# Designs tried in a protein design run: peptides against a protein of PDB entry 8RAJ. Part 11

Target 1, 54 residues: chain A of PDB entry 8RAJ
Amino acid sequence: LPAENEDPDKAVVDLHRSPPKTKDPDLTPSGIIAKVKAGDMTQETARELLLAMR

## One batch from the design tools (peptide; made by RFdiffusion4, then SolubleMPNN)

Design b1_p12_1_s1 (from b1_p12_1 with A9D)
Fold by OpenDDE base, seed 1:
Structure b1_p12_1_s1 (fold): chain B 54 residues (1-54), chain A 12 residues (1-12)
Amino acid sequence: as target 1 above (54 residues)
Amino acid sequence: AEEALEELDAMP
């Protein structure tokens, strides 16, 4: 049975995948912070992403 | 990114 339960809006940002060239609003500094506040991202994952954007 | 890191580190 295909696992039809990955909500496509829950882009699990795989830190090991080449950064998608998409201006995903979810990958902006503000979008990352919003995901942490929503409980959709860990503080650690957010820290790693934000550090990689510096 | 620096401002967002500061905001992240200020989160409980």
Scores: peptide ipSAE 0.617, ipTM 0.916, DockQ to the pose 0.728
Fold by OpenDDE base, seed 4:
Structure b1_p12_1_s1 (fold): chain B 54 residues (1-54), chain A 12 residues (1-12)
Amino acid sequence: as target 1 above (54 residues)
Amino acid sequence: AEEALEELDAMP
């Protein structure tokens, strides 16, 4: 069976994890908004992440 | 983060 290529770009953002102090481009405010616009993140998830970055 | 929250709240 071909190993399902778990798309390595689907970083499951664990909302209950302390926001990574790393400049992960995917976890910047602009990166979060870009994921929502792409349909890769829900607005609710994005709101929780952005509030945790405040 | 505030500007991104405002942009998020403006999304349909």
Scores: peptide ipSAE 0.613, ipTM 0.915, DockQ to the pose 0.717
Fold by OpenDDE base, seed 3:
Structure b1_p12_1_s1 (fold): chain B 54 residues (1-54), chain A 12 residues (1-12)
Amino acid sequence: as target 1 above (54 residues)
Amino acid sequence: AEEALEELDAMP
């Protein structure tokens, strides 16, 4: 059985460790909302990201 | 970003 490489390094976007590179397509406003809906981002982290894009 | 903030604020 191929080991499901659940890479547990789903990069929790640590706002304190790296400023979000505005070039990541996953950090668009729509991409942020999609991550929250998927449970891959907290609403608080999403709020901070969206406010920083304002 | 504004529309996405409104959508985020509407989430439970």
Scores: peptide ipSAE 0.617, ipTM 0.916, DockQ to the pose 0.704
Fold by OpenDDE base, seed 2:
Structure b1_p12_1_s1 (fold): chain B 54 residues (1-54), chain A 12 residues (1-12)
Amino acid sequence: as target 1 above (54 residues)
Amino acid sequence: AEEALEELDAMP
């Protein structure tokens, strides 16, 4: 089975990139929290993203 | 986003 090479570089949300109008489920408030719980996002990056969505 | 910020602040 090919290991899903989750390219770790694609999980990095660039805060300087205009929020993609893509309904990326990963950029919803719940998706951000899920990434922090999974260890895929820092609490600081999640805070900055959630504040930018306010 | 407010609820998610509260959940984030409740994380250890």
Scores: peptide ipSAE 0.614, ipTM 0.916, DockQ to the pose 0.702

Design b1_p12_1_s2 (from b1_p12_1 with E3R A9D)
Fold by OpenDDE base, seed 5:
Structure b1_p12_1_s2 (fold): chain B 54 residues (1-54), chain A 12 residues (1-12)
Amino acid sequence: as target 1 above (54 residues)
Amino acid sequence: AERALEELDAMP
């Protein structure tokens, strides 16, 4: 059985990686909030990301 | 980012 557990859409936002210069819609403030609402991101990780964008 | 922080803090 091919391990179909590559969710290709998990943009692993590594906080230690240089902010993606790409307009990743998932890394916009609105995209972060959308991920939290979807259950794809914790509120804590979202807070840390949003604070780093301030 | 500030508006998104306010929205995040308003989430249960």
Scores: peptide ipSAE 0.632, ipTM 0.921, DockQ to the pose 0.714
Fold by OpenDDE base, seed 4:
Structure b1_p12_1_s2 (fold): chain B 54 residues (1-54), chain A 12 residues (1-12)
Amino acid sequence: as target 1 above (54 residues)
Amino acid sequence: AERALEELDAMP
């Protein structure tokens, strides 16, 4: 069985790192809002991420 | 990002 060790630590977006040009669908403005709606991200973290994208 | 900030501010 491939244990997909999805290392949960890789989902920590370092806010101090220049926003990677990650075409990560989870780090798009819409992906951030989707995570907040799912309860997977706080509104505060989402605000900081979205402000860094302006 | 602006539209997403507006949507975030509209969340309870």
Scores: peptide ipSAE 0.632, ipTM 0.920, DockQ to the pose 0.706
Fold by OpenDDE base, seed 2:
Structure b1_p12_1_s2 (fold): chain B 54 residues (1-54), chain A 12 residues (1-12)
Amino acid sequence: as target 1 above (54 residues)
Amino acid sequence: AERALEELDAMP
């Protein structure tokens, strides 16, 4: 059985990197909230990202 | 982003 290639590039969202113009659905406001709800992101990191999008 | 901040602040 081919091992499910768990993409090990969970893109470490570098908070100091200019918000990537990448249409990463994961970096939309809704995607950020979804990550927090999934336990994949802290509320603090989510707050910083959302504030940087204002 | 504002609506998502409100949703974030409402999370326990």
Scores: peptide ipSAE 0.631, ipTM 0.920, DockQ to the pose 0.695
Fold by OpenDDE base, seed 3:
Structure b1_p12_1_s2 (fold): chain B 54 residues (1-54), chain A 12 residues (1-12)
Amino acid sequence: as target 1 above (54 residues)
Amino acid sequence: AERALEELDAMP
């Protein structure tokens, strides 16, 4: 039975880690905003991520 | 990131 239950979108970005230099489309400012609009990320988590990228 | 913060702050 294929384990269909790894949400690949739960990369808990450790905010204490240096921002990943990886071009993860989900970690772009636009990708973060898209996740918030989709309900896949909280506004607070998005704020913290965007501030860490500044 | 700054424009995305402004967009986030504009969300209800």
Scores: peptide ipSAE 0.626, ipTM 0.919, DockQ to the pose 0.714

Design b1_p12_1_s3 (from b1_p12_1 with E3A A9D)
Fold by OpenDDE base, seed 5:
Structure b1_p12_1_s3 (fold): chain B 54 residues (1-54), chain A 12 residues (1-12)
Amino acid sequence: as target 1 above (54 residues)
Amino acid sequence: AEAALEELDAMP
Protein backbone atom coordinates (compact mmCIF):
# COMPACT_ATOMS: atom_id res chain seq x y z
CA LEU B 1 0.00 0.00 0.00
CA PRO B 2 1.55 3.34 -0.90
CA ALA B 3 2.07 5.23 2.33
CA GLU B 4 -0.09 8.27 1.80
CA ASN B 5 2.64 10.85 2.16
CA GLU B 6 0.84 13.16 4.49
CA ASP B 7 2.27 16.21 2.80
CA PRO B 8 4.39 17.69 5.62
CA ASP B 9 3.89 21.07 3.92
CA LYS B 10 0.30 21.22 5.16
CA ALA B 11 0.92 23.99 7.63
CA VAL B 12 -1.60 22.64 10.12
CA VAL B 13 -2.37 25.83 11.92
CA ASP B 14 -2.78 24.26 15.32
CA LEU B 15 -4.27 26.97 17.52
CA HIS B 16 -2.91 25.08 20.53
CA ARG B 17 0.74 24.51 19.53
CA SER B 18 2.40 27.75 18.40
CA PRO B 19 1.80 31.48 18.52
CA PRO B 20 0.93 32.61 15.00
CA LYS B 21 4.14 33.47 13.20
CA THR B 22 3.21 37.00 12.12
CA LYS B 23 5.23 36.40 8.92
CA ASP B 24 3.51 33.24 7.76
CA PRO B 25 1.38 34.19 4.72
CA ASP B 26 -0.88 31.28 5.67
CA LEU B 27 -1.68 32.93 9.02
CA THR B 28 -2.67 36.32 7.63
CA PRO B 29 -6.42 37.05 7.42
CA SER B 30 -6.12 36.88 3.62
CA GLY B 31 -4.13 33.63 3.82
CA ILE B 32 -6.77 32.06 6.08
CA ILE B 33 -9.53 33.05 3.64
CA ALA B 34 -7.48 31.67 0.75
CA LYS B 35 -7.14 28.31 2.57
CA VAL B 36 -10.90 28.13 3.15
CA LYS B 37 -11.55 28.88 -0.54
CA ALA B 38 -9.03 26.18 -1.50
CA GLY B 39 -10.74 23.64 0.82
CA ASP B 40 -7.57 23.38 2.97
CA MET B 41 -9.28 24.86 6.06
CA THR B 42 -12.78 24.64 7.51
CA GLN B 43 -14.86 27.78 7.99
CA GLU B 44 -15.03 26.97 11.71
CA THR B 45 -11.24 26.81 12.14
CA ALA B 46 -10.87 29.96 10.06
CA ARG B 47 -13.41 31.76 12.27
CA GLU B 48 -11.57 30.74 15.45
CA LEU B 49 -8.23 31.93 13.99
CA LEU B 50 -9.63 35.25 12.80
CA LEU B 51 -11.32 35.87 16.16
CA ALA B 52 -8.03 35.14 17.97
CA MET B 53 -6.28 37.71 15.72
CA ARG B 54 -8.86 40.47 16.47
CA ALA A 1 -9.46 40.25 10.68
CA GLU A 2 -12.92 41.94 10.66
CA ALA A 3 -13.11 42.15 6.85
CA ALA A 4 -11.98 38.52 6.66
CA LEU A 5 -14.72 37.48 9.11
CA GLU A 6 -17.29 39.25 6.93
CA GLU A 7 -15.91 37.47 3.84
CA LEU A 8 -15.96 34.14 5.70
CA ASP A 9 -19.60 34.59 6.74
CA ALA A 10 -20.49 35.39 3.11
CA MET A 11 -19.09 32.03 1.93
CA PRO A 12 -21.63 29.25 1.18
Scores: peptide ipSAE 0.627, ipTM 0.919, DockQ to the pose 0.716
Fold by OpenDDE base, seed 1:
Structure b1_p12_1_s3 (fold): chain B 54 residues (1-54), chain A 12 residues (1-12)
Amino acid sequence: as target 1 above (54 residues)
Amino acid sequence: AEAALEELDAMP
């Protein structure tokens, strides 16, 4: 049985941590926008993340 | 990231 590590570590994207080179779909520009729309991320945090990715 | 910033700024 693949242990689906549902690590419910909502990866608190530490803005002070270098963006993980992991193609985390949740850390793509589109994934960030999706989190804001879902209410899982603040617009401010999303702005800071997107600015750090420019 | 630029298009996502524009989309973010368009959010209420």
Scores: peptide ipSAE 0.627, ipTM 0.919, DockQ to the pose 0.689
Fold by OpenDDE base, seed 3:
Structure b1_p12_1_s3 (fold): chain B 54 residues (1-54), chain A 12 residues (1-12)
Amino acid sequence: as target 1 above (54 residues)
Amino acid sequence: AEAALEELDAMP
């Protein structure tokens, strides 16, 4: 079975990198809250993202 | 974003 090398570096949203102009459906306010509830995002990172969307 | 911040602040 090929080990799915899910590159762990792709999950780190660098908040200091220019926001990708991609409407990532997972970066909606509701998508951010869903990731926190799933344990896939910290509350701190979610707060920073949501504040940057004001 | 405001409603999501309120929901986030209500999380333990």
Scores: peptide ipSAE 0.627, ipTM 0.919, DockQ to the pose 0.724
Fold by OpenDDE base, seed 4:
Structure b1_p12_1_s3 (fold): chain B 54 residues (1-54), chain A 12 residues (1-12)
Amino acid sequence: as target 1 above (54 residues)
Amino acid sequence: AEAALEELDAMP
């Protein structure tokens, strides 16, 4: 089976991109906190994302 | 977002 090349570039949230109008569950305030708790996001990146949603 | 910032600031 080809290893599903989960493109690591899809995990980079561009903070300069207009907030996705998509209800991406991963970009909700709760989804961001869940990623930090999982170790998939830094507290700093999470802070910047949450501030941009204020 | 404010409640999530407060939760983030409470993380060790």
Scores: peptide ipSAE 0.627, ipTM 0.919, DockQ to the pose 0.753

Design b1_p12_1_s4 (from b1_p12_1, 4 letters changed)
Fold by OpenDDE base, seed 5:
Structure b1_p12_1_s4 (fold): chain B 54 residues (1-54), chain A 12 residues (1-12)
Amino acid sequence: as target 1 above (54 residues)
Amino acid sequence: AEEALEILDSLP
């Protein structure tokens, strides 16, 4: 059985990576808040991302 | 982003 390496390429939002020019719905302010609520992002990482968008 | 920061700070 091929192990589907579902590499959960959980888009590691590298704060040092240029903001993806792609409208990743997960990187919108609302998407960031949704990830925090889901437990997929820390509040600290979310704060840093939102501050970088300001 | 500012409104999202306010929401973020209001999360439990």
Scores: peptide ipSAE 0.615, ipTM 0.914, DockQ to the pose 0.676
Fold by OpenDDE base, seed 2:
Structure b1_p12_1_s4 (fold): chain B 54 residues (1-54), chain A 12 residues (1-12)
Amino acid sequence: as target 1 above (54 residues)
Amino acid sequence: AEEALEILDSLP
């Protein structure tokens, strides 16, 4: 089975990148919270993202 | 985003 090489570099949300108009479920408020709960995002990065969406 | 911030601050 090919190990899903989740390229860890692709999970880095660049805060300086214009929010992609992509309906990336991972960039929704709920998706951000889900990543923090999974340990895939820091609480601080999540706070910055959520504040930028305000 | 406000509700998500409240949830975020409530995470352990």
Scores: peptide ipSAE 0.611, ipTM 0.914, DockQ to the pose 0.667
Fold by OpenDDE base, seed 1:
Structure b1_p12_1_s4 (fold): chain B 54 residues (1-54), chain A 12 residues (1-12)
Amino acid sequence: as target 1 above (54 residues)
Amino acid sequence: AEEALEILDSLP
């Protein structure tokens, strides 16, 4: 039985994975900041993501 | 992204 236990809300943004072509609202600058505030993303990971968007 | 970096650096 495939363990369908990937909670889709826990998209661990793997910085090493090719950017998903999906406009994931969680990958917007505002979405990244929201994840950090929620404790779902580290400040360091958020910094790396935001720097890569520049 | 620059504004978000400034916000990020201002988070406690």
Scores: peptide ipSAE 0.613, ipTM 0.913, DockQ to the pose 0.687
Fold by OpenDDE base, seed 4:
Structure b1_p12_1_s4 (fold): chain B 54 residues (1-54), chain A 12 residues (1-12)
Amino acid sequence: as target 1 above (54 residues)
Amino acid sequence: AEEALEILDSLP
């Protein structure tokens, strides 16, 4: 089975886009923290996302 | 989100 090339460019969360009403597990507070711990997101981007969810 | 901000600020 060809590995589904999860296009890494689809993970660019546009911070200026209205918070997606999508229950994207990757955009939950826990998912954001998990990405920072994995090195897939900067602490700064994570802070901006979490503040926008407040 | 508050708990996640506290966790984030505690990350190295």
Scores: peptide ipSAE 0.615, ipTM 0.913, DockQ to the pose 0.666

Design b1_p12_2_s1 (from b1_p12_2, 4 letters changed)
Fold by OpenDDE base, seed 4:
Structure b1_p12_2_s1 (fold): chain B 54 residues (1-54), chain A 12 residues (1-12)
Amino acid sequence: as target 1 above (54 residues)
Amino acid sequence: DADAALRELDEL
């Protein structure tokens, strides 16, 4: 079975990259809050992302 | 929406 090495570095949201036109469910406002609650995102990074979505 | 999420984020 190929272990899908989900490269953990691909989960880093580059704030300088144009928002991918992909509806990444993890980049929705609710998905961002879910990542913060899980400890997978800092409150500061979440704030910056949410402000850029306004 | 993003504004609702910003309010929820301030309550964490």
Scores: peptide ipSAE 0.661, ipTM 0.930, DockQ to the pose 0.733
Fold by OpenDDE base, seed 1:
Structure b1_p12_2_s1 (fold): chain B 54 residues (1-54), chain A 12 residues (1-12)
Amino acid sequence: as target 1 above (54 residues)
Amino acid sequence: DADAALRELDEL
């Protein structure tokens, strides 16, 4: 089976791992919404992240 | 902000 090129640089934001450094542009409120729009994040995970950033 | 993003997320 061709190994699906899981781009190892697509940081799947594991909510159970240490709070991501707030300096990651991908973890800004706008970056989270951009990931959802791209299909790289679920709406549920985005909601949990955004609630934790309030 | 996070509140604005939560509103945008509910519109998707």
Scores: peptide ipSAE 0.661, ipTM 0.930, DockQ to the pose 0.713
Fold by OpenDDE base, seed 3:
Structure b1_p12_2_s1 (fold): chain B 54 residues (1-54), chain A 12 residues (1-12)
Amino acid sequence: as target 1 above (54 residues)
Amino acid sequence: DADAALRELDEL
């Protein structure tokens, strides 16, 4: 089985490097809420991201 | 909208 190289650079949302390129569907307001509901994002990180998008 | 998502986030 080819080891799917799960690139461990799964988008570390570096809050310091650049405003999130608004093209990642996962960083939409709805995508952020979906990640929190899935347990993939903290409520605090989600709040900071949503406030920066306002 | 970010404001709607902030309200939904406060309900979680």
Scores: peptide ipSAE 0.661, ipTM 0.930, DockQ to the pose 0.686
Fold by OpenDDE base, seed 5:
Structure b1_p12_2_s1 (fold): chain B 54 residues (1-54), chain A 12 residues (1-12)
Amino acid sequence: as target 1 above (54 residues)
Amino acid sequence: DADAALRELDEL
């Protein structure tokens, strides 16, 4: 059985990566909160991202 | 808005 480790395209928000020049809906303040609610992002990472967007 | 999202994050 091929383990389809389809890593669902988890936009790994790397804080050290240049901010995507594209309006990634996942990197909007609302998208960040949606990821935390889904369990796809930690509250700590979300806080750091949101503070950098302020 | 990032400030609004920070407030929502503190409510989770």
Scores: peptide ipSAE 0.657, ipTM 0.930, DockQ to the pose 0.685

Design b1_p12_2_s2 (from b1_p12_2, 4 letters changed)
Fold by OpenDDE base, seed 2:
Structure b1_p12_2_s2 (fold): chain B 54 residues (1-54), chain A 12 residues (1-12)
Amino acid sequence: as target 1 above (54 residues)
Amino acid sequence: DADEALEELDKL
């Protein structure tokens, strides 16, 4: 089975999309911080997401 | 939680 190339370009969290009800582990508070530390998310985008989760 | 993550974000 071809490995599903998870298109690395699809991890663009649309800030205008309603907070995903998906248990996307990448959109947990800890997952957001992990993305910033990895360089996969800006600190500003992470701040906006975390503020929207409060 | 989100508040703890905001505090961690400010340390980066």
Scores: peptide ipSAE 0.646, ipTM 0.928, DockQ to the pose 0.720
Fold by OpenDDE base, seed 1:
Structure b1_p12_2_s2 (fold): chain B 54 residues (1-54), chain A 12 residues (1-12)
Amino acid sequence: as target 1 above (54 residues)
Amino acid sequence: DADEALEELDKL
């Protein structure tokens, strides 16, 4: 199984960066929730991201 | 949807 080396540094969504127009599955509303459930994202960061996507 | 995700986030 190729471990996709998701560089943990690339998972830092800069809230000041325009949401990437990229269909990154990790930046979908469901992907954000999945990261919170995995412990890879704080609830606060997830809330701010989801509010910015609204 | 972002609204549905906010509701799910509030349940965590």
Scores: peptide ipSAE 0.646, ipTM 0.928, DockQ to the pose 0.663
Fold by OpenDDE base, seed 3:
Structure b1_p12_2_s2 (fold): chain B 54 residues (1-54), chain A 12 residues (1-12)
Amino acid sequence: as target 1 above (54 residues)
Amino acid sequence: DADEALEELDKL
């Protein structure tokens, strides 16, 4: 059975790394809400990110 | 903005 090496490099959003000044549309307030609606982010993590952007 | 998104998040 081929072990599908799911590459574990699912980008762990390192909350301690200074956000790269890349305007990643996925890290905008609207992008965060879109991820929560998609089930790709928890409401708790989204709340922490949005509070840090305030 | 982040404040509007926090209000939207509370409605989900």
Scores: peptide ipSAE 0.654, ipTM 0.928, DockQ to the pose 0.720
Fold by OpenDDE base, seed 5:
Structure b1_p12_2_s2 (fold): chain B 54 residues (1-54), chain A 12 residues (1-12)
Amino acid sequence: as target 1 above (54 residues)
Amino acid sequence: DADEALEELDKL
């Protein structure tokens, strides 16, 4: 059985999607910074998200 | 806070 690469649900933060009312800890300001540090998010996308939360 | 996170982002 090929291991289905469960593409780790990279919460692709689509800025055009209604903000999920889910308290995704990964969508907090600290969670966004953690994703950038991990290489899972670009600094540009993180900047756009953080500016939209301001 | 989003402002604090923007300052942290600029330090990466």
Scores: peptide ipSAE 0.649, ipTM 0.928, DockQ to the pose 0.683

Design b1_p12_2_s3 (from b1_p12_2, 4 letters changed)
Fold by OpenDDE base, seed 1:
Structure b1_p12_2_s3 (fold): chain B 54 residues (1-54), chain A 12 residues (1-12)
Amino acid sequence: as target 1 above (54 residues)
Amino acid sequence: EAEEALEELDKL
């Protein structure tokens, strides 16, 4: 049985949760853009996150 | 900056 290691650490960035002030490289403006380019984040979600960081 | 990233996002 392949245990699908769904890494539970894909922190679903709850847009309604105050962005954790964690130095998560994935939550930096550049990290958000990188996720969109990778197809791991929607442009809408990225826009909302970036607007909340402005 | 978040503003530069918004401009980059609009170019995708």
Scores: peptide ipSAE 0.641, ipTM 0.924, DockQ to the pose 0.690
Fold by OpenDDE base, seed 4:
Structure b1_p12_2_s3 (fold): chain B 54 residues (1-54), chain A 12 residues (1-12)
Amino acid sequence: as target 1 above (54 residues)
Amino acid sequence: EAEEALEELDKL
């Protein structure tokens, strides 16, 4: 079976890096809220991300 | 907007 190299390191949001203008729908303010609602992100991590984006 | 998302986050 080809190992799908899903690089698990691509999900590490570096809070200390200036938020790249990532066209990543998962790193938009709405995408962050969606992850919290899904249980995929803590409210605390979401708050820190959103505070860095203001 | 990040500010609107912070206000939504406080309602969860």
Scores: peptide ipSAE 0.646, ipTM 0.924, DockQ to the pose 0.686
Fold by OpenDDE base, seed 5:
Structure b1_p12_2_s3 (fold): chain B 54 residues (1-54), chain A 12 residues (1-12)
Amino acid sequence: as target 1 above (54 residues)
Amino acid sequence: EAEEALEELDKL
């Protein structure tokens, strides 16, 4: 059985891509913090994203 | 706001 790796479409936040104007709640400042709290994002990646949004 | 989130991040 091919395990359909439904890689959950973890919006791979390309730090070098212009911050997607996506209303993706996961890419809001609050969504980033929620991902870190869930263990789905590193503090380092979250810091870089938040600094780019400042 | 991104600034408030940076302050929250440092508390984790």
Scores: peptide ipSAE 0.642, ipTM 0.924, DockQ to the pose 0.682
Fold by OpenDDE base, seed 2:
Structure b1_p12_2_s3 (fold): chain B 54 residues (1-54), chain A 12 residues (1-12)
Amino acid sequence: as target 1 above (54 residues)
Amino acid sequence: EAEEALEELDKL
């Protein structure tokens, strides 16, 4: 099985790129809130992402 | 839902 390259390089969510329909559990509304609580995302970036998902 | 997450974000 090819190793899934989990590129550990921070999923820099490019807010200006049309969100790929990534079923990334980390880019769900709940996943965004979890990243903010963990200190892995700013509240501002989280707000912009959530507004784009509305 | 994104709306519920925005309301949770305002409480952080």
Scores: peptide ipSAE 0.641, ipTM 0.924, DockQ to the pose 0.660

Design b1_p12_2_s4 (from b1_p12_2, 5 letters changed)
Fold by OpenDDE base, seed 2:
Structure b1_p12_2_s4 (fold): chain B 54 residues (1-54), chain A 12 residues (1-12)
Amino acid sequence: as target 1 above (54 residues)
Amino acid sequence: DAERALEELDKL
């Protein structure tokens, strides 16, 4: 069985380095909200990301 | 949609 490398490299969304790659499912508006609900993202960081996508 | 997500975020 190929070990799914769940690379726990939590995609540290560097808000300062790259425009949100709309291709990462983790960076969709719904994905951001899911991360906040999971405790993987702060509400503040989520707000900044969502405002940058508006 | 980012606007809907902002509204959902304010409810958390």
Scores: peptide ipSAE 0.648, ipTM 0.927, DockQ to the pose 0.657
Fold by OpenDDE base, seed 3:
Structure b1_p12_2_s4 (fold): chain B 54 residues (1-54), chain A 12 residues (1-12)
Amino acid sequence: as target 1 above (54 residues)
Amino acid sequence: DAERALEELDKL
């Protein structure tokens, strides 16, 4: 069986690329806070992302 | 808003 290399296209949030206007619910301010509350994101990473969105 | 989310993040 060919291993489905579903490379999870881990949306590498390239902090250096102008955030694409991705309507990605996970990259919204509310989505970022939800990830931190879930333990899926650090507060530090969330702070950097939110500051870049300001 | 990113600003309101920063205020919420500081409360976690």
Scores: peptide ipSAE 0.650, ipTM 0.927, DockQ to the pose 0.696
Fold by OpenDDE base, seed 5:
Structure b1_p12_2_s4 (fold): chain B 54 residues (1-54), chain A 12 residues (1-12)
Amino acid sequence: as target 1 above (54 residues)
Amino acid sequence: DAERALEELDKL
């Protein structure tokens, strides 16, 4: 059976971890909204992240 | 901008 390459590099956005100073395009306001639209992030998690970026 | 994204998020 092919090993399911669980992509270990889906950076689980740990809300308690200081966002890496890397310009993760996925952690921009637009990237967060894109993840919610894709179903990769909950609206609640997105709200908390966006509030922390304000 | 985070404020604009919050407004967009409320429309989803």
Scores: peptide ipSAE 0.649, ipTM 0.927, DockQ to the pose 0.692
Fold by OpenDDE base, seed 1:
Structure b1_p12_2_s4 (fold): chain B 54 residues (1-54), chain A 12 residues (1-12)
Amino acid sequence: as target 1 above (54 residues)
Amino acid sequence: DAERALEELDKL
C-alpha cells in the first residue's frame, strides 16, 4: 500500500493566527483559491481569509 | 486581488 505521506506540515491556516503576511504564497488570494480547488481548504475558511484581505 | 478571488470562490 503506498503510504500516503500526509505531509503533516500542511499549514493549518489558523484564522485566529496573525493575518497572513503578504509574503506567504499559500496565503495569497490565488494561493487560497488553489488550496480550495485542491481540497486542502474549505470554501468557508477561504471566504473568511479573503474577506479579511479586502 | 481578494475581491476577484471571492468572485472565483462563489463559482466553485
Scores: peptide ipSAE 0.649, ipTM 0.927, DockQ to the pose 0.687

Design b1_p12_3_s1 (from b1_p12_3, 6 letters changed)
Fold by OpenDDE base, seed 2:
Structure b1_p12_3_s1 (fold): chain B 54 residues (1-54), chain A 12 residues (1-12)
Amino acid sequence: as target 1 above (54 residues)
Amino acid sequence: DEAIEELEELAA
């Protein structure tokens, strides 16, 4: 059975990258909060992202 | 603003 290549490129949310117009559920406000809750994002990074979306 | 509030609650 081909091992499903879990693409290890968890999209490093580049804070300096213009918010991708991609419907990346991970870059919605709710997605950002979910990442923080999961321990996949720092609160500081989340804050910066949320502020950049305003 | 709701997401920022939720984030602040996670910091408490």
Scores: peptide ipSAE 0.436, ipTM 0.857, DockQ to the pose 0.152
Fold by OpenDDE base, seed 3:
Structure b1_p12_3_s1 (fold): chain B 54 residues (1-54), chain A 12 residues (1-12)
Amino acid sequence: as target 1 above (54 residues)
Amino acid sequence: DEAIEELEELAA
């Protein structure tokens, strides 16, 4: 079975690092909201991320 | 910000 290389560089949202220049669609405002709706992110974490992007 | 407002509406 091909080991799905789970790229361990799944964008660790380091809130202390300079905003990732990578256009990660999961880190856009719409992507963050979609994760909350899916139950994959807490509202609190989403709020912190959205504020950090502002 | 519209995204924060939408997020707050999801919690209500």
Scores: peptide ipSAE 0.433, ipTM 0.857, DockQ to the pose 0.112
Fold by OpenDDE base, seed 4:
Order: structure tokens, then sequence, then C-alpha cells
Structure b1_p12_3_s1 (fold): chain B 54 residues (1-54), chain A 12 residues (1-12)
């Protein structure tokens, strides 16, 4: 059986979803900033996430 | 907040 290329589940950060109980390393402040630098997240979305972590 | 400050610097 061809290995289903599991499309890397682009962790769509849904702001309306309850914060995942799992410490997603991509949802740390540093991980969020890294996504913005990579062009994988908008600055506005990053700002909202960082504010919600306060 | 240091993370917000760093984010703002990315837009400059």
Amino acid sequence: as target 1 above (54 residues)
Amino acid sequence: DEAIEELEELAA
C-alpha cells in the first residue's frame, strides 16, 4: 500500500479553539515568533495569540 | 511583554 503521505497537518491555529492541553511547541511565544519570521503566520494573528497568553 | 516587543520589531 503506498504510504499515505500524511500531509503535515498544518497546525491551523484556530483562535476560537480551546487552547490545546498539549504543549504544542509551535504555540509557545518563541514558536509563534518563529512562524511569523518564516511567513507561516501573520503578525496580527501572532499578536492576538501572544495577548491571549498573558 | 518581550514577545510582543519582538513581534513589533519584525514589522519595522
Scores: peptide ipSAE 0.434, ipTM 0.857, DockQ to the pose 0.156
Fold by OpenDDE base, seed 1:
Structure b1_p12_3_s1 (fold): chain B 54 residues (1-54), chain A 12 residues (1-12)
Amino acid sequence: as target 1 above (54 residues)
Amino acid sequence: DEAIEELEELAA
């Protein structure tokens, strides 16, 4: 089976797997919005993250 | 919250 090229550098933020590292710049409100715009995060996941950090 | 509002605007 071709190993799915999971780019190990794309931190897929899975809220269900690990608590978000609050120090990750990708988990700032602006970083979350940027991931949604890039198609790297769903709007629903982004909403949950943004609500959790309020 | 501005970030939530911006996120909602992306869905429109």
Scores: peptide ipSAE 0.434, ipTM 0.856, DockQ to the pose 0.150

